# Peptides against a protein of PDB entry 6J54, part 31

Target 1, 223 residues: chain A of PDB entry 6J54
Amino acid sequence: NENLFASFIAPTMMGLPIVTLIIMFPSLLFPTPKRLINNRTISIQQWLIQLTSKQMMAIHNQKGQTWSLMLMSLIMFIGSTNILGLLPHSFTPTTQLSMNLGMAIPLWSATVFTGFRYKTKTSLAHFLPQGTPALLIPMLVIIETISLFIQPVALAVRLTANITAGHLLIHLIGGATLALLNINTMTAFITFTILILLTILEFAVALIQAYVFTLLVSLYLHD
Target 2, 42 residues: chain B of PDB entry 6J54
Amino acid sequence: QFQFTGIKKYFNSYTLTGRMNCVLATYGGIALLVLYFKLRSK

## One batch from the design tools (peptide)

Design b1_p17_1_s4 (made by RFdiffusion4, then SolubleMPNN; from b1_p17_1, 11 letters changed)
Fold by OpenDDE base, seed 4:
Structure b1_p17_1_s4 (fold): chain B 223 residues (1-223), chain C 42 residues (1-42), chain A 17 residues (1-17)
Amino acid sequence: as target 1 above (223 residues)
Amino acid sequence: as target 2 above (42 residues)
Amino acid sequence: LFEEISQIFRYLVSLLS
């Protein structure tokens, strides 16, 4: 069963980390516009970025909207890497928990520190929900404090688990179809149909997880 | 809407200031307890 | 089943390394 997880191992060539190039590859898919009226591809990309930016930054004030560039770049990066990871024999860096933690922890800390810097009173008040009975205040404050520190971990694990689980299912069903090709062609065809449907689902999951990751960072910033 | 007097004015779970004070008091109490046990262990 | 669970566990641990 070692071959089952072989696709999740960071690829290297002659000891050199190819994963670095894989991480930087999505940036080539989003060239900067140079014309007032760009080609269709760039125009669609800018339109999508504008829509997502408008939707996500609607909950933020002027100070929060300063993060629009970072949040949009984040969703574009995660989304593009997740979609590219669905290509056959491709490696998705977002399946690595280390990478997701590397993104989640700095972004989470930045949002928390920004909250304490500009909204100290409100940020401290978030450790105690409104209307809490007096006897439960100490316990709930502790729980909320622990919950705060779990946020970056949950953010990273959620993305990693969803993308990894989807890839595992695709590999398992794909392996099953190949195994059934010479055993029962009819069953193999059914399994192949399931694989196609699952692949379509994973495309949606890839985009949703990118959106959720960015949205949660945005919500933490909003406080 | 909320009329608090006395200690409840400063420590309540309904007003923003009250919630902040409760959080600070909780952290302060925990810090003092940790300090007490640390000094007790010598 | 235990072997598969063990493989999953080892994989999860490897993600942390």
Scores: peptide ipSAE 0.147, ipTM 0.774, DockQ to the pose 0.018
Fold by OpenDDE base, seed 5:
Structure b1_p17_1_s4 (fold): chain B 223 residues (1-223), chain C 42 residues (1-42), chain A 17 residues (1-17)
Amino acid sequence: as target 1 above (223 residues)
Amino acid sequence: as target 2 above (42 residues)
Amino acid sequence: LFEEISQIFRYLVSLLS
């Protein structure tokens, strides 16, 4: 089992953690534009960022637009790390729950506190859905309060679970393919095909989870 | 749009102010209950 | 292989507990 989970162990070189370098590496893939007309690669990146920015910030007013930089950086970071994590023998930092909690909790708390600061009445009112029967008010307020505190946990666990599960499936199917190579070549070919399809799916999942993570943070800010 | 009188004016689940007051009342009630049990134990 | 898969499931369940 250690072999299967070896990809999830924090990599170290000579006792020094290289996780920091892995986390910092995606930043090199997105250079800052310095010209009006940039290179094709940079132009495509900026175009994608602009599109995603418009999609994410469409639900926010002028005050919410201030969070555009934070949200875009977040989606780029998580997305890039997830994609890079699908490379062979790579380590995905977002598979670590501690890292995702480290991102989720501060961002969630910031959104909640920002809401209480600028929209105190509305924020307090969110603990009670509109139209609630009078007898259910106390219990529902408690439930909504608990639900609020579950949000950062759910946000972190969702990302971690999706990425980790994808990695595990890739390793399992890959291992099965190798095991069946000498037993039944045709079956091994089928499993290998499934592995390829699964890998493509995981690329999509990697981007979707990054988007969902950022979207939920944005949604919490909007509320 | 909603017409409320009496206690329902301040405590309702339809208006923003009413919802806020209900939440505050709930938290206040819980706090008082916790305080009561703590004082009772001591 | 099946034993390994079962162990992975047990590990996942242990993470949830």
Scores: peptide ipSAE 0.119, ipTM 0.757, DockQ to the pose 0.016
Fold by OpenDDE base, seed 3:
Structure b1_p17_1_s4 (fold): chain B 223 residues (1-223), chain C 42 residues (1-42), chain A 17 residues (1-17)
Amino acid sequence: as target 1 above (223 residues)
Amino acid sequence: as target 2 above (42 residues)
Amino acid sequence: LFEEISQIFRYLVSLLS
């Protein structure tokens, strides 16, 4: 690597960006089932989708459950891209803040506008917690308004920071392991063990961040 | 559940309508302040 | 040190591209 962040550069072939192909690749991993009893892989995928769908849509009424398809597709996309990004010599699109903002802002705005459309009174009331002293009402309303606008930024930054930090740690510890091979083999072995454990952790983080991202979008819709 | 009379009936932090009115009043006040400063700078 | 900091900033800017 030329620098520490070389792995985060968008890949190109002959000057043409291949990021589009990378983004579309996860869709090939989830084929549409055609049989009543499908393959084991498809069955597991369907089971996971149903499980997550039941969990996320439990807090929504029938009107809110119309968002199930969008939310499930979102979690599948983010989860799959994050997992694929942990492969050697791979590029993770979700490490790009622009992409995450591109997902967070429209979804957040949609949830907010949907709330104002169908639950105008309740949505406006959320800017003021119940039982607030009268003197603190104006200040608290301002704070809650600011908090609302921070939501899409926090949503995007959280995902980007977690995935990027994980990749950086893997590269740094991996590089340290290689550097220590000829200096102290015992220490190199310890760092290699840490690298393995960290990689396992990052697999979990990849899935958790996908879930949290989708969950927060769902919660914003509910509120 | 809550018994409010007078101005507290419309502007309170306990009822849904009261909370909404408080929020709208706050936004309206801020808008008026901004408008005042814009007109004052002319 | 300044070069390293510059690389960090360039990376952050690249995330927004």
Scores: peptide ipSAE 0.132, ipTM 0.768, DockQ to the pose 0.018
Fold by OpenDDE base, seed 2:
Structure b1_p17_1_s4 (fold): chain B 223 residues (1-223), chain C 42 residues (1-42), chain A 17 residues (1-17)
Amino acid sequence: as target 1 above (223 residues)
Amino acid sequence: as target 2 above (42 residues)
Amino acid sequence: LFEEISQIFRYLVSLLS
């Protein structure tokens, strides 16, 4: 089964890691506007970014909207990397848990610290839900504290698990399809159809996970 | 608005200040317990 | 099956490095 995970190994060329180039490649797909009226592709991209920004920043106050650039860049990065990862024989950096943790932990900590800095009373009060019985207050505060620290881990693992599982399934079903081509063409056709449907689903999952990741970070910022 | 008297005025689960005080009291209690066990081990 | 599961776990651990 080592061949199953061979596609998830960080690629290197001539002893130099090309992962950095792979990570930076999605940025080339989003060129900066140079004109007031840009090309159709750039205009569509900007339109999508504006729509997503309006949706995500609608829950935030004006102070929270300062994070719009960071959150939009994050969703564009994760989304683009996830979509590009669905290309055949491509390496997705977001399948690496280390990378997702590297993004989740700083962003989570930034949101938590920002909350404590500007809304100290409210942030401290979030450790205790309203209407809690007096006898359950200490235990619930502890549980809520633990829940807070699980948030970055859950955020990273969710993204990693969804993308990795999708890639793994595509690989497995693809391999099964190839194996069944010489055994039973009918079943091979069925598995191939499932592979196509799964691939379409993974495109949606790739975008959804990027959105959920950024949305949760934004939600933590809002507290 | 809820009007609380006595200890419930400062420690309640309904008001923002009360919730904050409860959280701080819980953390303070845990810290005191940890300190107690550390001092006891010496 | 256990070997396959162990490989999955080893892979997951390798993702952390």
Scores: peptide ipSAE 0.147, ipTM 0.773, DockQ to the pose 0.018

Design b1_p17_2 (made by RFdiffusion4)
Fold by OpenDDE base, seed 2:
Structure b1_p17_2 (fold): chain B 223 residues (1-223), chain C 42 residues (1-42), chain A 17 residues (1-17)
Amino acid sequence: as target 1 above (223 residues)
Amino acid sequence: as target 2 above (42 residues)
Amino acid sequence: MYSEIMDLFNFFVFYLA
């Protein structure tokens, strides 16, 4: 048990927590352009950011597009941290539920409060779906209210669970592969193949979860 | 498209205003129930 | 080619896991 979850323990160096440095490290990978014609890597990054920005902000009006900077920084942060977390012997901050809740709750509350502030009538009406039978109105309003409060929790848990589970599986299959190398090389090869496929999947999951997290926050803002 | 009369005009699940009023009525009812039980327990 | 494959193997099995 301790060996399985050792990678999720917050690392310390000389008694000082280095989690802050790990969290800030992804920002160094995305430098701001200083030239009109940027380097190839920076150009690709800017192109990707622009592409994702156009796609995510397409559903928002002018007021919603004000959140473009926040949402783009969020997706880049989560995505980069998730990808960096797949490096060997790396610590992934997004595996910590506290961190994801720390991102989900404020963003969710900001979107909800913004909705109530600028579109009070629509936001209040959103608690009751259209066409609801009269007898089900009180119950459904309560359910929708509960559903609203579950949103930040679901958002954080989804990200945490997917990233954590992926890391655990990689460690488990990797450990099994090492153990099987001395027992049966054929079975070890099979488990190794599974490990490779799982790693590829985790790279995709890392990016998808970042996108889904940001997209859901964006959708909550749109409502 | 929907024309409602009477109480249904203000409390319906089809119009935006009606849904808002239904939500407010539900919260008001819950608040009154909580208040009732709170006063009863004293 | 063999060295690259073995390096990749070592990366996945011994370092990644």
Scores: peptide ipSAE 0.016, ipTM 0.702, DockQ to the pose 0.015
Fold by OpenDDE base, seed 3:
Structure b1_p17_2 (fold): chain B 223 residues (1-223), chain C 42 residues (1-42), chain A 17 residues (1-17)
Amino acid sequence: as target 1 above (223 residues)
Amino acid sequence: as target 2 above (42 residues)
Amino acid sequence: MYSEIMDLFNFFVFYLA
């Protein structure tokens, strides 16, 4: 008889928070290769990393491709934590807005500062879309400035909201299924089917949100 | 290709330099406005 | 097959939700 938000409470053992261990746990799932031809698991992991890196770095020049290591580590971290969070009785660190802001703000700041350092003219010009009427220039510059500062917030909130909403929905539908078992077994079966489909969807959402988060950071770097 | 003369050469929404100058002018105007109100209140 | 279905049911309803 736990509340809806019990799964989002930071777990503790003997009064000590174990969040740090949970955050570091995904790193154990991706060992470094030791052979030219590794086992199937490592080969699949390397294949996925190569595909995603090739796709994301294709839009960047030589200087932008230096961010490949950081972006690939980011997507692997977020993706693995999101998938592990779907396990029973698991705590998902990405449901914490503080964690996602802690990732979004530094990465956003780094991309913005990098842009101003190497492409000062272009970065400043991005505050004014091309072809803007003269009368709308001051207003549009202000709007674009506000839009820039909303980027890290939107990046963090998007990830937090999607993962949190998914977990809550699974819990609610699961609770509804239990409540309907004693009322109407047929209706309970329908809700149970929806629960299964929703769980499958959440696995996809977990990976998609990791990809979208990393992609948007990459796009901010490209601009 | 756009050909601008006079003040439009430096302040336009089509060229990179023109857009940059417009942005800087906007920020400068806002800064001056804030400074004006700050000095006016004192 | 009934046992497997019930295990799946218990997994989704009691352990995940």
Scores: peptide ipSAE 0.017, ipTM 0.707, DockQ to the pose 0.015
Fold by OpenDDE base, seed 5:
Structure b1_p17_2 (fold): chain B 223 residues (1-223), chain C 42 residues (1-42), chain A 17 residues (1-17)
Amino acid sequence: as target 1 above (223 residues)
Amino acid sequence: as target 2 above (42 residues)
Amino acid sequence: MYSEIMDLFNFFVFYLA
């Protein structure tokens, strides 16, 4: 069991944590364009960034589009870290709830604060859905207030839980495959197939969670 | 779309201003309740 | 093909998992 969760412990080298290096590493994979016509790799990266940026920022006005750089950097960061975390014996920082809370809470608070600063009436009105019966107004306002404060927690826990659970399943199914190799080769093959499918799923989950995280932050900003 | 008169003009769940006022009234009511219990316990 | 399958197997079972 200790070996099962070893991948989630902050890695150390010579007694020093190397988490900082791991966090910084994805940035090296996305160099900035320097020419009008870049190489194929950078061109594809820029195309993907532009595509996602256009999609995510389409719902925002001009002022909201100022967050484009931050949101795009966020999705690239989370996505790249999640994908790199699927490499063998790699550490995924996004499996740490503290890391995700560290991102979720400031971004959430910034969006909420921005809303109250520039759209006070609309922000306050969001605590009461339109068309609610008069008798339910006080209770619904309270519930909506609680819902607001749950948003950063849900944002962080969602990312953490999905990535962590995926990693755990890969380890468990992998361990089961090893155990079954000496017992029944056919069942081991089945579990191995499941492992492959699960790994493919985790690649998708890694990207989706990055997108969802950024999208929700964007939606909170839009409100 | 909706025409409200009287108190419903200021406190309704259909207009933006009405919703805002309802929220503020709710928070105000809660604050008054908290204040009441604090003063009563004192 | 066999070697590739085995390499994939080793990757998933022994290294990834």
Scores: peptide ipSAE 0.017, ipTM 0.695, DockQ to the pose 0.015
Fold by OpenDDE base, seed 1:
Order: C-alpha cells, then structure tokens, then sequence
Structure b1_p17_2 (fold): chain B 223 residues (1-223), chain C 42 residues (1-42), chain A 17 residues (1-17)
C-alpha cells in the first residue's frame, strides 16, 4: 500500500477497469434454489432472506409489498459487498460515493414519486408535522422541504462515510501495530487487541449500514 | 374528530387536508414572492 | 496454538492493514 487511500482506488486489470465485475460478483453468492430441500448453506441463506423480508415488509401495506424484491435485493447487495470488502486486499465498491449516490438518488426519487402518485394528499401533508402552531407553519414547511432534498445525500454519505471510516481505522490501527512491534511489545499487543475489536465492529457495521440504508429507503415510501 | 370552523376548516395543522392546504399555500406564497421580486428587478 | 495466533496476527496486521 502506497498510502492510506490505496485500497479505495478502483482496480484495473491490463488497463481495463474491473469494477463492473466486482459489482456483479455478489450476485454469484446467491443462487436460485432448484430443489425442495437445498443444501445447508442455501437453506440458511434463504431462511435469512425470508426473515429479513418479513421484518422489513411488516411495516408496509399491500402496495408497499411490491417493493419487497427491490429492497431485499438492495440489502443483500450492499450487505454482501460490505462484507466482501473486509476481505484482505479487496475493493469495496460501496466506499465510492458515486456508487452510493447512484443507488440513493434513483431509489429516493422513485419512493418520492410513488408517494406523490398514489398518496398525493399524504405526501403533501408530510411537509407539515401534525400539531404545528400556525405561526411556525411557513418556516417548518420550508425546513421539511429542505430536509426532503437532503435525504438522498445523507443516505449516500452515511453509507460511504461509515464504510470508508471503518476501513481507514483498520489500516491506521494496523499500521500502528506494526510500528509498535519494534518499539514496545506491550503497547503493540493493546493496539492489536483494539484492531481485532474494530474488525468485529466493522462486520457489524457492514450489516447494519446495509440494513439502515434499505430501511430508510423503505420508510421514504410513506406507506 | 376535531371540529374546525371558518378558515381553520381548510387551513389547519391537524387534518390531512388542512395540512396539505397549508403546504400548498406556503409554496404559493413563496412563488408569488419570487415572482414579485423578479418583476421588480425589471 | 502459536501458529493460529500468528496466522490471525498476519491476517489482521499485514492483510487487512
């Protein structure tokens, strides 16, 4: 690694970017079931997908259930890419803000337009919280409008920042551990322990951020 | 369940229709203000 | 046991970092 950000550079093979292959790779990890009784790994995978699907779609009505395929594919994609990004010498596409914006903006726009099309009154009324004093109505409507437009940016930045910061911390603490090995073994051991704990945390963050991203997109449907 | 009379029947922060009307009125007011200043600069 | 610890160490320090 030349610098701290070397792991975030888009990889190339023979001068050709292989980012597209990396993005499509998680799809290979989720094969379609072909048997009534699949092997243990696929069974657990399908069980997990069904479990998360039931939890996330429980909030939505019948029309909101139409988004189940999109939301489940989204959480599985982000989750798998984040977990794969924790492998050694791997590239995490979700560390790229452009990719996360590319996911956040269309999904946010789709949810907003869906809300305005099917629930126009509710969507327009959402700009004004219930029980607002009359004098604060104009200001609060403006604030809620601004808040709406910040949602896709916040959604993308949250995912990017959390994943990127986690990776950077692992690199920094790892580098510090190497530097301290020759100076003080005791401090190096402490730093190494922190590194292990941080890695465990990153596994959790990888899944949580995928869930939060999908959950927020789901909540923006206003169903 | 809330019974509003007069202008509060159409513009209130409790009913769904009232909230919608308040939002539309706010946007309409802003649009008129922008239009006013745009025409004033000419 | 020592080999496993060293492998773990190498994974976290040299490979992840």
Amino acid sequence: as target 1 above (223 residues)
Amino acid sequence: as target 2 above (42 residues)
Amino acid sequence: MYSEIMDLFNFFVFYLA
Scores: peptide ipSAE 0.016, ipTM 0.704, DockQ to the pose 0.015

Design b1_p17_2_s1 (made by RFdiffusion4, then SolubleMPNN; from b1_p17_2, 9 letters changed)
Fold by OpenDDE base, seed 1:
Structure b1_p17_2_s1 (fold): chain B 223 residues (1-223), chain C 42 residues (1-42), chain A 17 residues (1-17)
Amino acid sequence: as target 1 above (223 residues)
Amino acid sequence: as target 2 above (42 residues)
Amino acid sequence: MFEEIMKIFEFLVKLLS
């Protein structure tokens, strides 16, 4: 049991938790540009940030574009932490539900409060979909209210579950391949192929989940 | 634009104002029900 | 050669797991 979840235990060095250092480490990977023409790596990073920024902010109006810095920092943080977590024997902070809830709840509450503060009429009307029959209005308003409160939980659980499940699958299939190496080499080769495909999938999932998390936060801001 | 008359002008599921009023009415109704049961239990 | 390939294979699996 400890072997399955060993990678999810918060690491300690000399009795002190180093989780804070791991969380702050991705910020070192994105230095601020100082020159007009930067290094190739920095130029590619800036280009990717600009592309993602254009795609994410295309949905928002000018007032919503104020959140561009926060949303871009969020996607860069989650994406970098997820990718770094795929390194061998690494710890992914995003596998911790507490961390994802700590990100989801404030961001969700901020978007909801900004909506009620600046667009009160539209925000209140959002609880009732357009064109609903009169008899279903009270029930649907209640359901939509419950749905609103489930949003931060669903956002955090989605990210946590996808990243955690991916890591567990890689660990389980990896352990199975090692066990099968001593039993049947042919079967071990098949499981190893699955392991490679799964690792490639997890790289994609790591980026997609970062994008989806940020996109949903931005979508809640738009609504 | 939809042309509504009477109560449907203020309480409808098509206009933004109508939807808002319906939501407020539902919350008000729930609050009154909760208040009623709280006073009745006493 | 086969044993070396198996060692590399095992190393790669351990690296990914």
Scores: peptide ipSAE 0.198, ipTM 0.727, DockQ to the pose 0.012
Fold by OpenDDE base, seed 3:
Structure b1_p17_2_s1 (fold): chain B 223 residues (1-223), chain C 42 residues (1-42), chain A 17 residues (1-17)
Amino acid sequence: as target 1 above (223 residues)
Amino acid sequence: as target 2 above (42 residues)
Amino acid sequence: MFEEIMKIFEFLVKLLS
């Protein structure tokens, strides 16, 4: 009898945590190109990476485009881990808030510090929206300052909540479907249909959350 | 675009420099208030 | 045939959950 949250427990084998191996596993799915004309799978992967890179880096100037490698590696990592997490009886590291905070806080801090170092005037001016009435300036500056500090937390919580909620719903509806198979077959088919639709939705959510996380980190660059 | 004179030249919500000065002024004011209350408690 | 289909469904649900 496993509890509902058993899938979120960090797996251990012979007393050793396997989390490190799970985190490194997606790297094996994206080998570096070796030939001018690669295999079909590698060619498709490179094509997708190039397309996403062009779209994300179109917003940035030349200095901001230096972050392309980091941002593309980030989206590939989060996306691959989220997709692999939807496999049966798998552990998703992105369901752990500690991991997402560990990614969000350093990246956010790096973008903020980079902005203050290279564009101090523009970064400080961002605390006050343009055209604000004079009487509302002090209050709005405070609100914008608080908003800045909430950004890394919002990034981590958004990713964690969406992935965790999706997994919970799949487990709940799956468990309900199994229970209904012995009670009413017709209702079990309905719940099974919902389960399939939800699974498809979670695949989309897994990719969207990876994209949104990376996009927001990119947007926080003041370049 | 906008031409400001006097105090509005340095403190406005439209120019980049004006917005920066407003932000610095607000932080400075808050810091002074905190310092005042801290010194008052001593 | 119906029993076989039900076994497949049970397997799929157990696989997804």
Scores: peptide ipSAE 0.176, ipTM 0.732, DockQ to the pose 0.013
Fold by OpenDDE base, seed 2:
Structure b1_p17_2_s1 (fold): chain B 223 residues (1-223), chain C 42 residues (1-42), chain A 17 residues (1-17)
Amino acid sequence: as target 1 above (223 residues)
Amino acid sequence: as target 2 above (42 residues)
Amino acid sequence: MFEEIMKIFEFLVKLLS
């Protein structure tokens, strides 16, 4: 069990935690363009950012598009950290529930408070779905209120669980493959194939979870 | 779209204002119940 | 040759794990 979760322990160098440096590292992969015509790599990055920004902001009004910079920085941060976390022997900060809660709770609270500030009537009305029977109104309002408070927790847990589970599966299947190499080569080859497929899947999951996290935050802002 | 009269005008699940009033009434009722039990416990 | 392939295979598995 200690070996299983060893990859999720915060790394230390010379007795000092280097988690801060790891968190800041993805920012170095996205340099700020200085020229009108940039390098191919930077151009592709900017194109992807513009494409994602266009899709994310398409559902928002003009007032909601003010949050474009924050949402785009969020998706780029989570996506890059998740992808970098799939590198061998790398520490992924998004496997830490504390980090994801640290992102989810402020963003959720900001969207909720923004909603109550600018659209008080609409925000209060969201606690009661349209067309509900009169007898179920009090109970449904309570349930919807509880659901609202579960949103940041669900957002953080979803990201943490998906990334952590993926890393654990890669570790377990990888360990099983190594163990089977000495027992049955054919079975080891099958498990290795599963490992390769799983790693490819985890790359997709890493990006999808970043997108879903940002999308849900964006959706809460829209409401 | 819907024309309501009486109490349904202010408390309905179809209009925005009606839904808001229902939510506020629910929270107010819960607050009054909590207040009642707190005052009774004293 | 087979031993070398298996060694590379083991290395790749260890790299992914």
Scores: peptide ipSAE 0.191, ipTM 0.735, DockQ to the pose 0.012
Fold by OpenDDE base, seed 5:
Structure b1_p17_2_s1 (fold): chain B 223 residues (1-223), chain C 42 residues (1-42), chain A 17 residues (1-17)
Amino acid sequence: as target 1 above (223 residues)
Amino acid sequence: as target 2 above (42 residues)
Amino acid sequence: MFEEIMKIFEFLVKLLS
């Protein structure tokens, strides 16, 4: 079991944790453009950012569009860290629940407090769904209040669980493939094919989870 | 547009103001219950 | 040739694991 969870241990160099350096590394992959006509790679990056920005900000009003910079930076950060984490013998900071909670709680709190500050009546009314029977009002308000507090936890756990489970699954199937090489080459080839398909899936999951995380934050802001 | 009269005008699940008042009433009721039990225990 | 393919295969599996 030590081999299974070894990739999730915070890396240390000469006794010092290098997690901070790993977290800051993805920001270096996205340089700010200084010219009107940039390199091909930067142009593709800007194009992708513009596409995602248009899709995510389409549901927001002008006041909500002020959060576009923060939301775009968030999706780029989580997405890049998740993809880099799929590299062999790499450490993914997003597998740490503490980091995801550290991102989720402040962002969730900011959206909730922003709602109460600018849309107090609407925010208070959100605790009671429209058309609720009178007898269910007290119970439903309590449930909705509890649901609100579960949102940041669910947001962080979803990201952590999906990325962690993916890494574990790749490691397990990889280990099984190695064990089967000496027993039956044909079965080992089948398991290896599954491993490749799974790795491709995990790349997709890495991007999807970044998108879902940012999307949910934006939806909470919209409410 | 729903036309409500009496108590339903202020406490309904269809209007924004009505929903807000219902939520405030529920929180107020819970707060009063908690206060009652605290005062009873002392 | 078969042994070389198996070595590459093992290397790829080790890389992904």
Scores: peptide ipSAE 0.119, ipTM 0.686, DockQ to the pose 0.012

